# Peptides against a protein of PDB entry 4Z63: the designs that were tried, part 164

Target 1, 334 residues: chain A of PDB entry 4Z63
Amino acid sequence: LCLGMNDLTGNIPEDLFHLKRLNLLGIQENRLSGSLSREIRNLSSLVRLDVSWNLFSGEIPDVFDELPQLKFFLGQTNGFIGGIPKSLANSPSLNLLNLRNNSLSGRLMLNCTAMIALNSLDLGTNRFNGRLPENLPDCKRLKNVNLARNTFHGQVPESFKNFESLSYFSLSNSSLANISSALGILQHCKNLTTLVLTLNFHGEALPDDSSLHFEKLKVLVVANCRLTGSMPRWLSSSNELQLLDLSWNRLTGAIPSWIGDFKALFYLDLSNNSFTGEIPKSLTKLESLTSRNISVNEPSPDFPFFMKRNESARALQYNQIFGFPPTIELGHNN

## One batch from the design tools (peptide; made by RFdiffusion4, then SolubleMPNN)

Design b2_p19_6_s1 (from b2_p19_6, 10 letters changed)
Fold by OpenDDE base, seed 1:
Structure b2_p19_6_s1 (fold): chain B 334 residues (1-334), chain A 19 residues (1-19)
Amino acid sequence: as target 1 above (334 residues)
Amino acid sequence: PSWVTTVTPDELIAERLAE
């Protein structure tokens, strides 16, 4: 049953939950309100539940132990409060959980040992507090993780050295500290292609440690951190780099010539820093900007990227990295 | 002067909600 993208209001009729053979319920992008009924438990054949972009409130019902076939739960952009229900946090069937842009709170706890099928987790823009869950690497299939805009404190856990499945990771605006430790840990994530760390590490020094290496890194976004230092030499070894945003920091020194050696780099934002010297001529040799027919294996995170063209403009959404216009932004430097 | 910045999904969502 697909009723998404309408102007439906009120509550879900209770009789809808008597559909024992229903595999897909999509009621997203409506004006549905009230609590999400616990009677969802009656939909024992449910594989996909999409209640996203509504006005739901209250706690998410703890009935997911009665939904053994549930693979996809999309509840982003609602008013849900409380924590992740225990049965949801222990779901062995769940592949994708999206609860972005809610009011979920408390410590983030997932039983990753039980969540054997979880491959995508979006909990961005919530009110989770405490520390990042150390056991996330135990979710052995977890590839896509967005935890941005939560009130996490402290550092990236040491256990994330073992996060082999991690490919797309956003921790933007989550009050994280110690960028040196974070990068030192995350470099061990050998499948990591997309790393977004914007609005963390306020005023710290960007490490220039030649021992750091991100072999598969395609997208690095570390904007608005007030980071000090210079362009990090270790980044020059990330030969697959496609997108780099280090804007709105306090980085100094010259833009190094190796920035033009990236074969796939098509988006570069170093704006609003304190870089000096000449623009490297090597930037004019970027193959991605000179050739129209570059086949690039692009990362495909489940979270979109957004670009603002100016401070007053609405940000444009890009679901795919290739949707970004080829860009070199070096404005507002010394 | 015009400038380009990359905004995270969560940043943009927060902005849309503030509009």
Scores: peptide ipSAE 0.023, ipTM 0.639, DockQ to the pose 0.261
Fold by OpenDDE base, seed 4:
Structure b2_p19_6_s1 (fold): chain B 334 residues (1-334), chain A 19 residues (1-19)
Amino acid sequence: as target 1 above (334 residues)
Amino acid sequence: PSWVTTVTPDELIAERLAE
């Protein structure tokens, strides 16, 4: 049943929960309010539940043990409070959980040993506090993780060295500290292609440790951290780099010539730093900026990116990284 | 005020709420 993108108000009719053969319930993008009914438990055949973009409030009901076929739960942009229900945090069937932009709070706890099918997790823009859950790497299929805009004080857990499934990771604006430790840990994530760390590590030095290596890194966004240092030499070994944003830092020195050696680099933002010297001539030789339609069908993170053309412009949403226009931004440097 | 050209959805939401 798909009733999304309407102006439906009130609560879900109780009789809807009598649909025991219902595989898909989509009621997203409405004005549905109140608590999400516990009677969802009666939808024993449910595979996909989408209640996103509504006015739901209260705690998410702890009924997911009665939904053995549930693979997709989409609840982003609601007023949910409390934590992740125990049954949801232990769901063996769940592939995707999206609860972005709610008011969920407390410590983030997932039973990753039970969540054997979880491949995508979006809990961005909530009120989770404490530390990042150390057991996330135990979610052996977890590929896409957005935990941005929570209050995860401290450092990236050492256990994330073992996060082999991790491919897309966003921790933007989560009060993280110690960028050197974070990068030192995350370099061990062999499948990591997208790393977003914007608005963390305030005033720290960007490490220039030549021992750092991100083999499969395609997207690196570490903007607005007030980072000091220079362009990191270790980044030159990330031959698959497609998007680099280090804007709004305090990086100094020259832009190195190796930045033009990235065959796939199509988006570069180094603006609002303290870079000096000449623009490397190698940037004019970037193959991705030439007329060659590189049709790269590459997997994209489940979380979209947004780009502003200027401070006054509305941000444009891009659901795929390749949706960004080819860009070189070097403005506002010394 | 500092701004970021490439932002996550979560960052964009924060900007809208501040407006």
Scores: peptide ipSAE 0.027, ipTM 0.663, DockQ to the pose 0.223
Fold by OpenDDE base, seed 3:
Structure b2_p19_6_s1 (fold): chain B 334 residues (1-334), chain A 19 residues (1-19)
Amino acid sequence: as target 1 above (334 residues)
Amino acid sequence: PSWVTTVTPDELIAERLAE
């Protein structure tokens, strides 16, 4: 049953919860309000539940133990409060959980040992506090993780050295500290292709440790951190780099010539730093900007990217990396 | 001024820009 993208108001009719054979319930993009009924437990055949973009409030009902077939739960952009229900945090069937842009709070607790099928987690823009959950690497299929804009604190857990499934990771604006430790840990994530760390590590030095290596890194975004230092030499070994945003930092020194050696680099933003010297001529030789044959079918994160222009302006949304226009932005440097 | 992030200003929680 798909009733999304309407102007439906009020509550879900109780009789809807008698649909025992319902596999898909999509009521997204409406004005449905109140609590999400616990009677969703009656939808025992449910595979996909999309209640996103509504006015739901209250706690998410703890009924997911009665939904053994549920693979997809989308509840982004609601007013949900509380934590992740225990039954949801223990769901062995769940593949994707999206609760981005809610008011969920407390410590983020997931039983990753039980969540054997979880591959995508979007909890961005909530009120989770405390530390990052150390047991996330125990979610052995967890590939896509957005935890951006939560009230996390401290450092990336050491356990994330073992996060082999991790491919797409955003921690943007989560009050994280110690970028050196974070990068030192995350370099061990063998499948990591996308790393977004914008609005963290405030005023720290970007490490220039030649021992750091991100072999599969395609997207690195570390913008608006007030980072000091220079262009990190370790990044030159990330031969698959496609998108680099280090804008709005305090980086100094020259832009190195090796920046033009990235065969797939098509988006470069180094603006609003303190770089000096000449623009490397090698940037004019970027193959991705000269050849039209960019592979459009590369996997992208499940979470979107946004280009934020100012505090009041709507951000431009990019659902795929290749949705970004080919860009070289070097403005506002010294 | 622009930068890439994974959050929007239109979300329920206002994003603090680094001053």
Scores: peptide ipSAE 0.317, ipTM 0.746, DockQ to the pose 0.340; fails the geometry check
Fold by OpenDDE base, seed 5:
Structure b2_p19_6_s1 (fold): chain B 334 residues (1-334), chain A 19 residues (1-19)
Amino acid sequence: as target 1 above (334 residues)
Amino acid sequence: PSWVTTVTPDELIAERLAE
């Protein structure tokens, strides 16, 4: 049953929960309000539940132990409060959980040992507090993780060295500290292709440690951190780099010539730093910006990117990285 | 432009309900 993208209001009729054979319930992008009924437990055949972009409030009901076939739960952009229900945090069937842009709070706790099928987690823009959950790497299939804009604090857990499944990771604007430790840990994530760390590590030094290596890194966004230092030499070994944003930091020194050696680099933002010297001629030879057609294996995170040209302007949403226009931004440097 | 950045929705969108 798909009723999404309408102007439906009020609560879900109780009789809907008598549909025992229902595999898909999509009621997204409406104006449905009130609590999400616990009677969803009656939908025992449910594989996909999409209640996203509504006006739901209250706690998410703790009934997911009665939904043994549920693979997809989308509840982003609602008014849900409380924590992740215990039955949801222990779901062995769940592949994707999206609860971005809610009012969920408390410590983030997932039983990753039980969540054997979880491959995508989006909990961005909530009110989770405390430290990052150390047991996330125990979610052995977890590939896509967005935890941005929560009230986390402290450092990236050491356990994330073992996060082998991690491919797309956003921790932007979560009050994280110690970028040296974070990068030192995350370099062990051998499948990591997308890393977003904007608005963290305020005023720290970007490490120029030659021992750091991100072999499969395609997207690196570390903007608005007031980071000191220079362009890190370790980044030159990330041969698959497609997008680099280090804007709005305090980086100094020259832009190195190796920045033009990235065959797939099509978006570069180094603006609003303190770089000096000449623009490397090698930037004029970037294959992605020339008339040559190149094949790019684009990473596909479940979270979108936004590009904003000025602080007051509306941001443009891009669901895929290749949707960004080819860009070189070097403005507002010394 | 005086300000350009690449961000996620979480950085740009305050907590709000769907309209």
Scores: peptide ipSAE 0.030, ipTM 0.686, DockQ to the pose 0.313; fails the geometry check

Design b2_p19_6_s2 (from b2_p19_6, 10 letters changed)
Fold by OpenDDE base, seed 5:
Structure b2_p19_6_s2 (fold): chain B 334 residues (1-334), chain A 19 residues (1-19)
Amino acid sequence: as target 1 above (334 residues)
Amino acid sequence: PSYITTDIPEELLQERLAA
């Protein structure tokens, strides 16, 4: 049953929960309100539940132990409060959980040893506090993780050295500290291709340790952190780099010539720093910008990106990496 | 001047609260 993208109001009719054979319930992008009924437990054949972009409130019902076939739960952009219910945090069937942009709170806890199928987690823009959950690497299939805009004081856990499944990681604006430790840990994530750390590590030094290595890194965004230092030499070994944003920091020194050696680099933003010297001639030879016929189709994160041109204005949303226009931005450097 | 983030804009925060 797909009723998304309408102007439906009120709550879900109780009789809807009599549909025992229902595999898909999509009621997203409406004006549905009230609590999400615990009678969802009666939809025992449910595989996909999409209630996103509504006005639901209250706690998410703890009934997911009665939904053994549920693979997809999308509840982003609602008014849900409380924590992740125990049955959801222990779901062995769930592949994707999206609860971005709610009012969930408390310590983030997932039983990753039970969540054997979880591959995508989006809990960005909630009210979770405390530390990052150390046991996330125990979610052995977890590839996509967005935890942006929560209050995770402290450092990236040491356990994330073992986060082998991690490919796409977003932690923008989450009060993280110690960028040296974070990068030192995350370099061990062999499948990491996308790393977004904007609005963290305020005023710290960007490490230039040559021992750091991100072999498969394609997207690195560490903007608006007031970072000091220079262009990190270790980044030159990330041969697959496609997008680099280090804008709105306090980086100094020259832009190195190796920045033009990245064959796939199509988006470069080093603006609003303190770089000096000349623009490297090698930037004029970037293959991705000189060839008009490059068709690169690669998987993108499940979470969207936002380009904030003005903090007070609506940001542009990009759902795919290659949705960004080819860009070289070096403005506002002194 | 711009920067990329995965932090949603303020407008999207307001959308969930709009009746």
Scores: peptide ipSAE 0.520, ipTM 0.855, DockQ to the pose 0.630
Fold by OpenDDE base, seed 3:
Structure b2_p19_6_s2 (fold): chain B 334 residues (1-334), chain A 19 residues (1-19)
Amino acid sequence: as target 1 above (334 residues)
Amino acid sequence: PSYITTDIPEELLQERLAA
């Protein structure tokens, strides 16, 4: 049953929850309000539940143990409060959980040893507090993780060295500290291609450690951290780099010539730093901007990106990395 | 000048309410 993208209001008729054979319920992008009924437990054949973009409030019902076939739960952009229900945090069938832009709170806890099928997790823009859950690497299929804009604190857990499944990781604006430790840990994630750390590590030094290596890194965004230091030499070994944003930091020194050696780099923003010297001539040799069409259907993060212009301007949303225009931004440097 | 983030801007928080 697909009723999305309407102007439906009020409550879901209770009789709807008697549809035992229903595999897909999509009621997204409406104005449905109140609590999400616990009677969704009656939809025992449900594979996909999309209640996103509504006015739901209250706690998410703890009935997911009665939904053994549920693979997709989308509840982003609602008013849900509380934590992740125990049955949801233990779901062995769930592949994708998206609860971005809610008011969920408390400690983020998932039973990753039970969540054997979870591959995409978006809990960005909630009110989770405490530390990052150390057991996330136990979710052996977890590839996409967005935890941006939560009230986390501290450092990236050491256990994330074992996060082999991790490919896309977003932690923007989550009060993280110790970028050196974070990068030192995350370099062990051999499948990591996208790393977004904007609005963290305020005032720290961007490490220039030759021992750091991100072989598969395609997207690195560490903007608006007020980071000190220089362009890190270790980044030059990330031969697959496509997008680099280090803007709005306090980076100094020269822009190194190796920045032009990236064959797939099409988006470079080093603006609003303290770089000096000349613009490397090698930038004029970026193959992606001169002769190569890099418009390829590649795997992309499930979470959106936002280009924030200023405090008063509306941000632009980009759902795909190649949605960004080819860009070289070097403005507002010394 | 702009920057990329995955932090949802304030103006987009609960944007469905304003739509």
Scores: peptide ipSAE 0.517, ipTM 0.862, DockQ to the pose 0.721; fails the geometry check
Fold by OpenDDE base, seed 4:
Structure b2_p19_6_s2 (fold): chain B 334 residues (1-334), chain A 19 residues (1-19)
Amino acid sequence: as target 1 above (334 residues)
Amino acid sequence: PSYITTDIPEELLQERLAA
């Protein structure tokens, strides 16, 4: 049953929950309000539930133990409060959980040893507090993780050295500290291709430790952190780099010539820093900017990106990495 | 100058709060 993208109001009719054979319920992008009924427990055949972009409020009902076939739960952009229900946090069937842009709070807790099928988690822009959950690496299939805009004070857990499944990681604006530790840990994530750390590590030094290595890194965004230091030499070994944004920092020194050696680099933003010297000639030889071949099936993060131009204007949303235009931005430097 | 983030834009926050 798909009723998305309408102007439906009120709550879900109770009789809808009599549909025992229903596999997909999509009521997204409406104006449905009130609590999400516990009676969703009656939809025992449910595989996909999409209630995103509504006005639902209250706590998410703790009935997911009665939904053994549920693979996809999309509830982003609602008014849900409380925590992740225990049955949801223990779901062995769930592949994707998206609860971005709600008002969920408390300590983030997932029973990752039980969530054996979870591959995508989006809990960005909530009110979770405390520390990042140390047991996330126990979610052995967890590939996409967005935890941006929560208040995860402190550092990236040491346990994330073991986060082998992690490919796409977003932690923008989450009050994180110690970028040196974070990078030192995350370099051990052998499958990590996308790392977004914008609006963290306020005023820290970007490490230039030659021992750091991100072999599979394609997308690195560490913007607006007021980071000091220079272009990190360790980044030169990330041969698959496609997008680099280090804008809005306090980085100094020259832009190194190796920046032009990346065969796939199509987006470079080093603007609003304190770089000096000349523009490397090697940038004129970036193959990706002269001839761009984009694969239709190129893997991409599940979470969207935003290009923020100024505080008062709307940000541009990009759902795919290759949605970004080919760019070299070096403005507002010395 | 602009920057990339995965932090949700203010306009989306306001939309949610105003609804």
Scores: peptide ipSAE 0.528, ipTM 0.856, DockQ to the pose 0.602
Fold by OpenDDE base, seed 1:
Structure b2_p19_6_s2 (fold): chain B 334 residues (1-334), chain A 19 residues (1-19)
Amino acid sequence: as target 1 above (334 residues)
Amino acid sequence: PSYITTDIPEELLQERLAA
C-alpha cells in the first residue's frame, strides 16, 4: 500500500492494521499526525514501513518483535520522542533504520549482536545524549552511520578501531572532543570512504601525524571546527580523495603542492582559513576538473549533505557526492 | 563562504512539524 506524497491528514485508520499480508506500507510525505499505533504489530508480513515526513508524535511503539520480516523502517522527519524501542534495538531482520530529524532522546543503545542485518543507521538530528555507543562495531554489517546533531559528549570509542564494516560516517555537530584520538581510531576502519566531522573539536589542533593513514578515504569534511595547524601531510596518502572540505578553520601555512596530485579530487574547499603563500600550480592540472567527460557513478552515503553558506541563508541539500559541483574554494585566506 | 555539513540546518529541523 503506497499512499505517500499526498496531503493526507489525521490518523491512520485502525482497520488498516488488519492487513496481515501487507509487505509494504508507504504513507510518507503526508500530514498524518498522532501517535504511531501499536497495532502495526498486526502487520506481521511487513517488510517495509515508511512513515517519514509526517506529523507523528509520541513514542515509537515497542512491537517490532512481532514484525519478523521488517527490513526497512523509515520514520525521518516526524515528532517521535523517547528512545529506540527495545524490540527495534534488537531486530534481527532490520536492514535500514532511518529516524533522522525527530526528538528521540536518552542514551543511544542498540543490541548490535542481535541486529545482524543492520547496514544503514540514520539517527541524525535527534536529542540523544551521553557517549557514542561503544558496541556499534558489533553491528557486523553496519556500513552507513549518521549520528550528526546529537549531544554525544567525549571521544570516539576505542572500539571503533574494529568497525570494519563502516564505510560512511557522519558525526557533524555532536559535541565530540579530541580529533587526534578520533582520527587515530578511525584510520583503522579500512572500509571508511566518507567521514564528516564538521562542527566538532572546537579549537583543537588538526594532527599532522605521519603515522595516520586513511587508505580508501574519498570524502573528508572537517569544516567549522576552528582547528589550528596546517594541511596535514598524512592526507596526501589518501589517493582516492574526491571531496575535501576544511573550510572555516584556523589552519595556517602554505597549501601544499600535493593537493593537486589527487586524481579524483573534484571538490576542494579550504576557504575561511589563514593559509598563506601562493596557490599551488598543481591545482591547474587536476584531472577531475580538466576532463569534461567524467562520468562517475559511485555509491554515496544514505544521509544527505548540506552546504551551509552562512548563518542566515538556507542550506542546499545534496543527496549524492557527485551532486556537488566541481569546486575549488580558496577564498578568505591570506 | 560556505561549508559542508551533515548537521541538518535549523531551518530544516522537523520541517513537517513547522508546517
Scores: peptide ipSAE 0.526, ipTM 0.860, DockQ to the pose 0.666

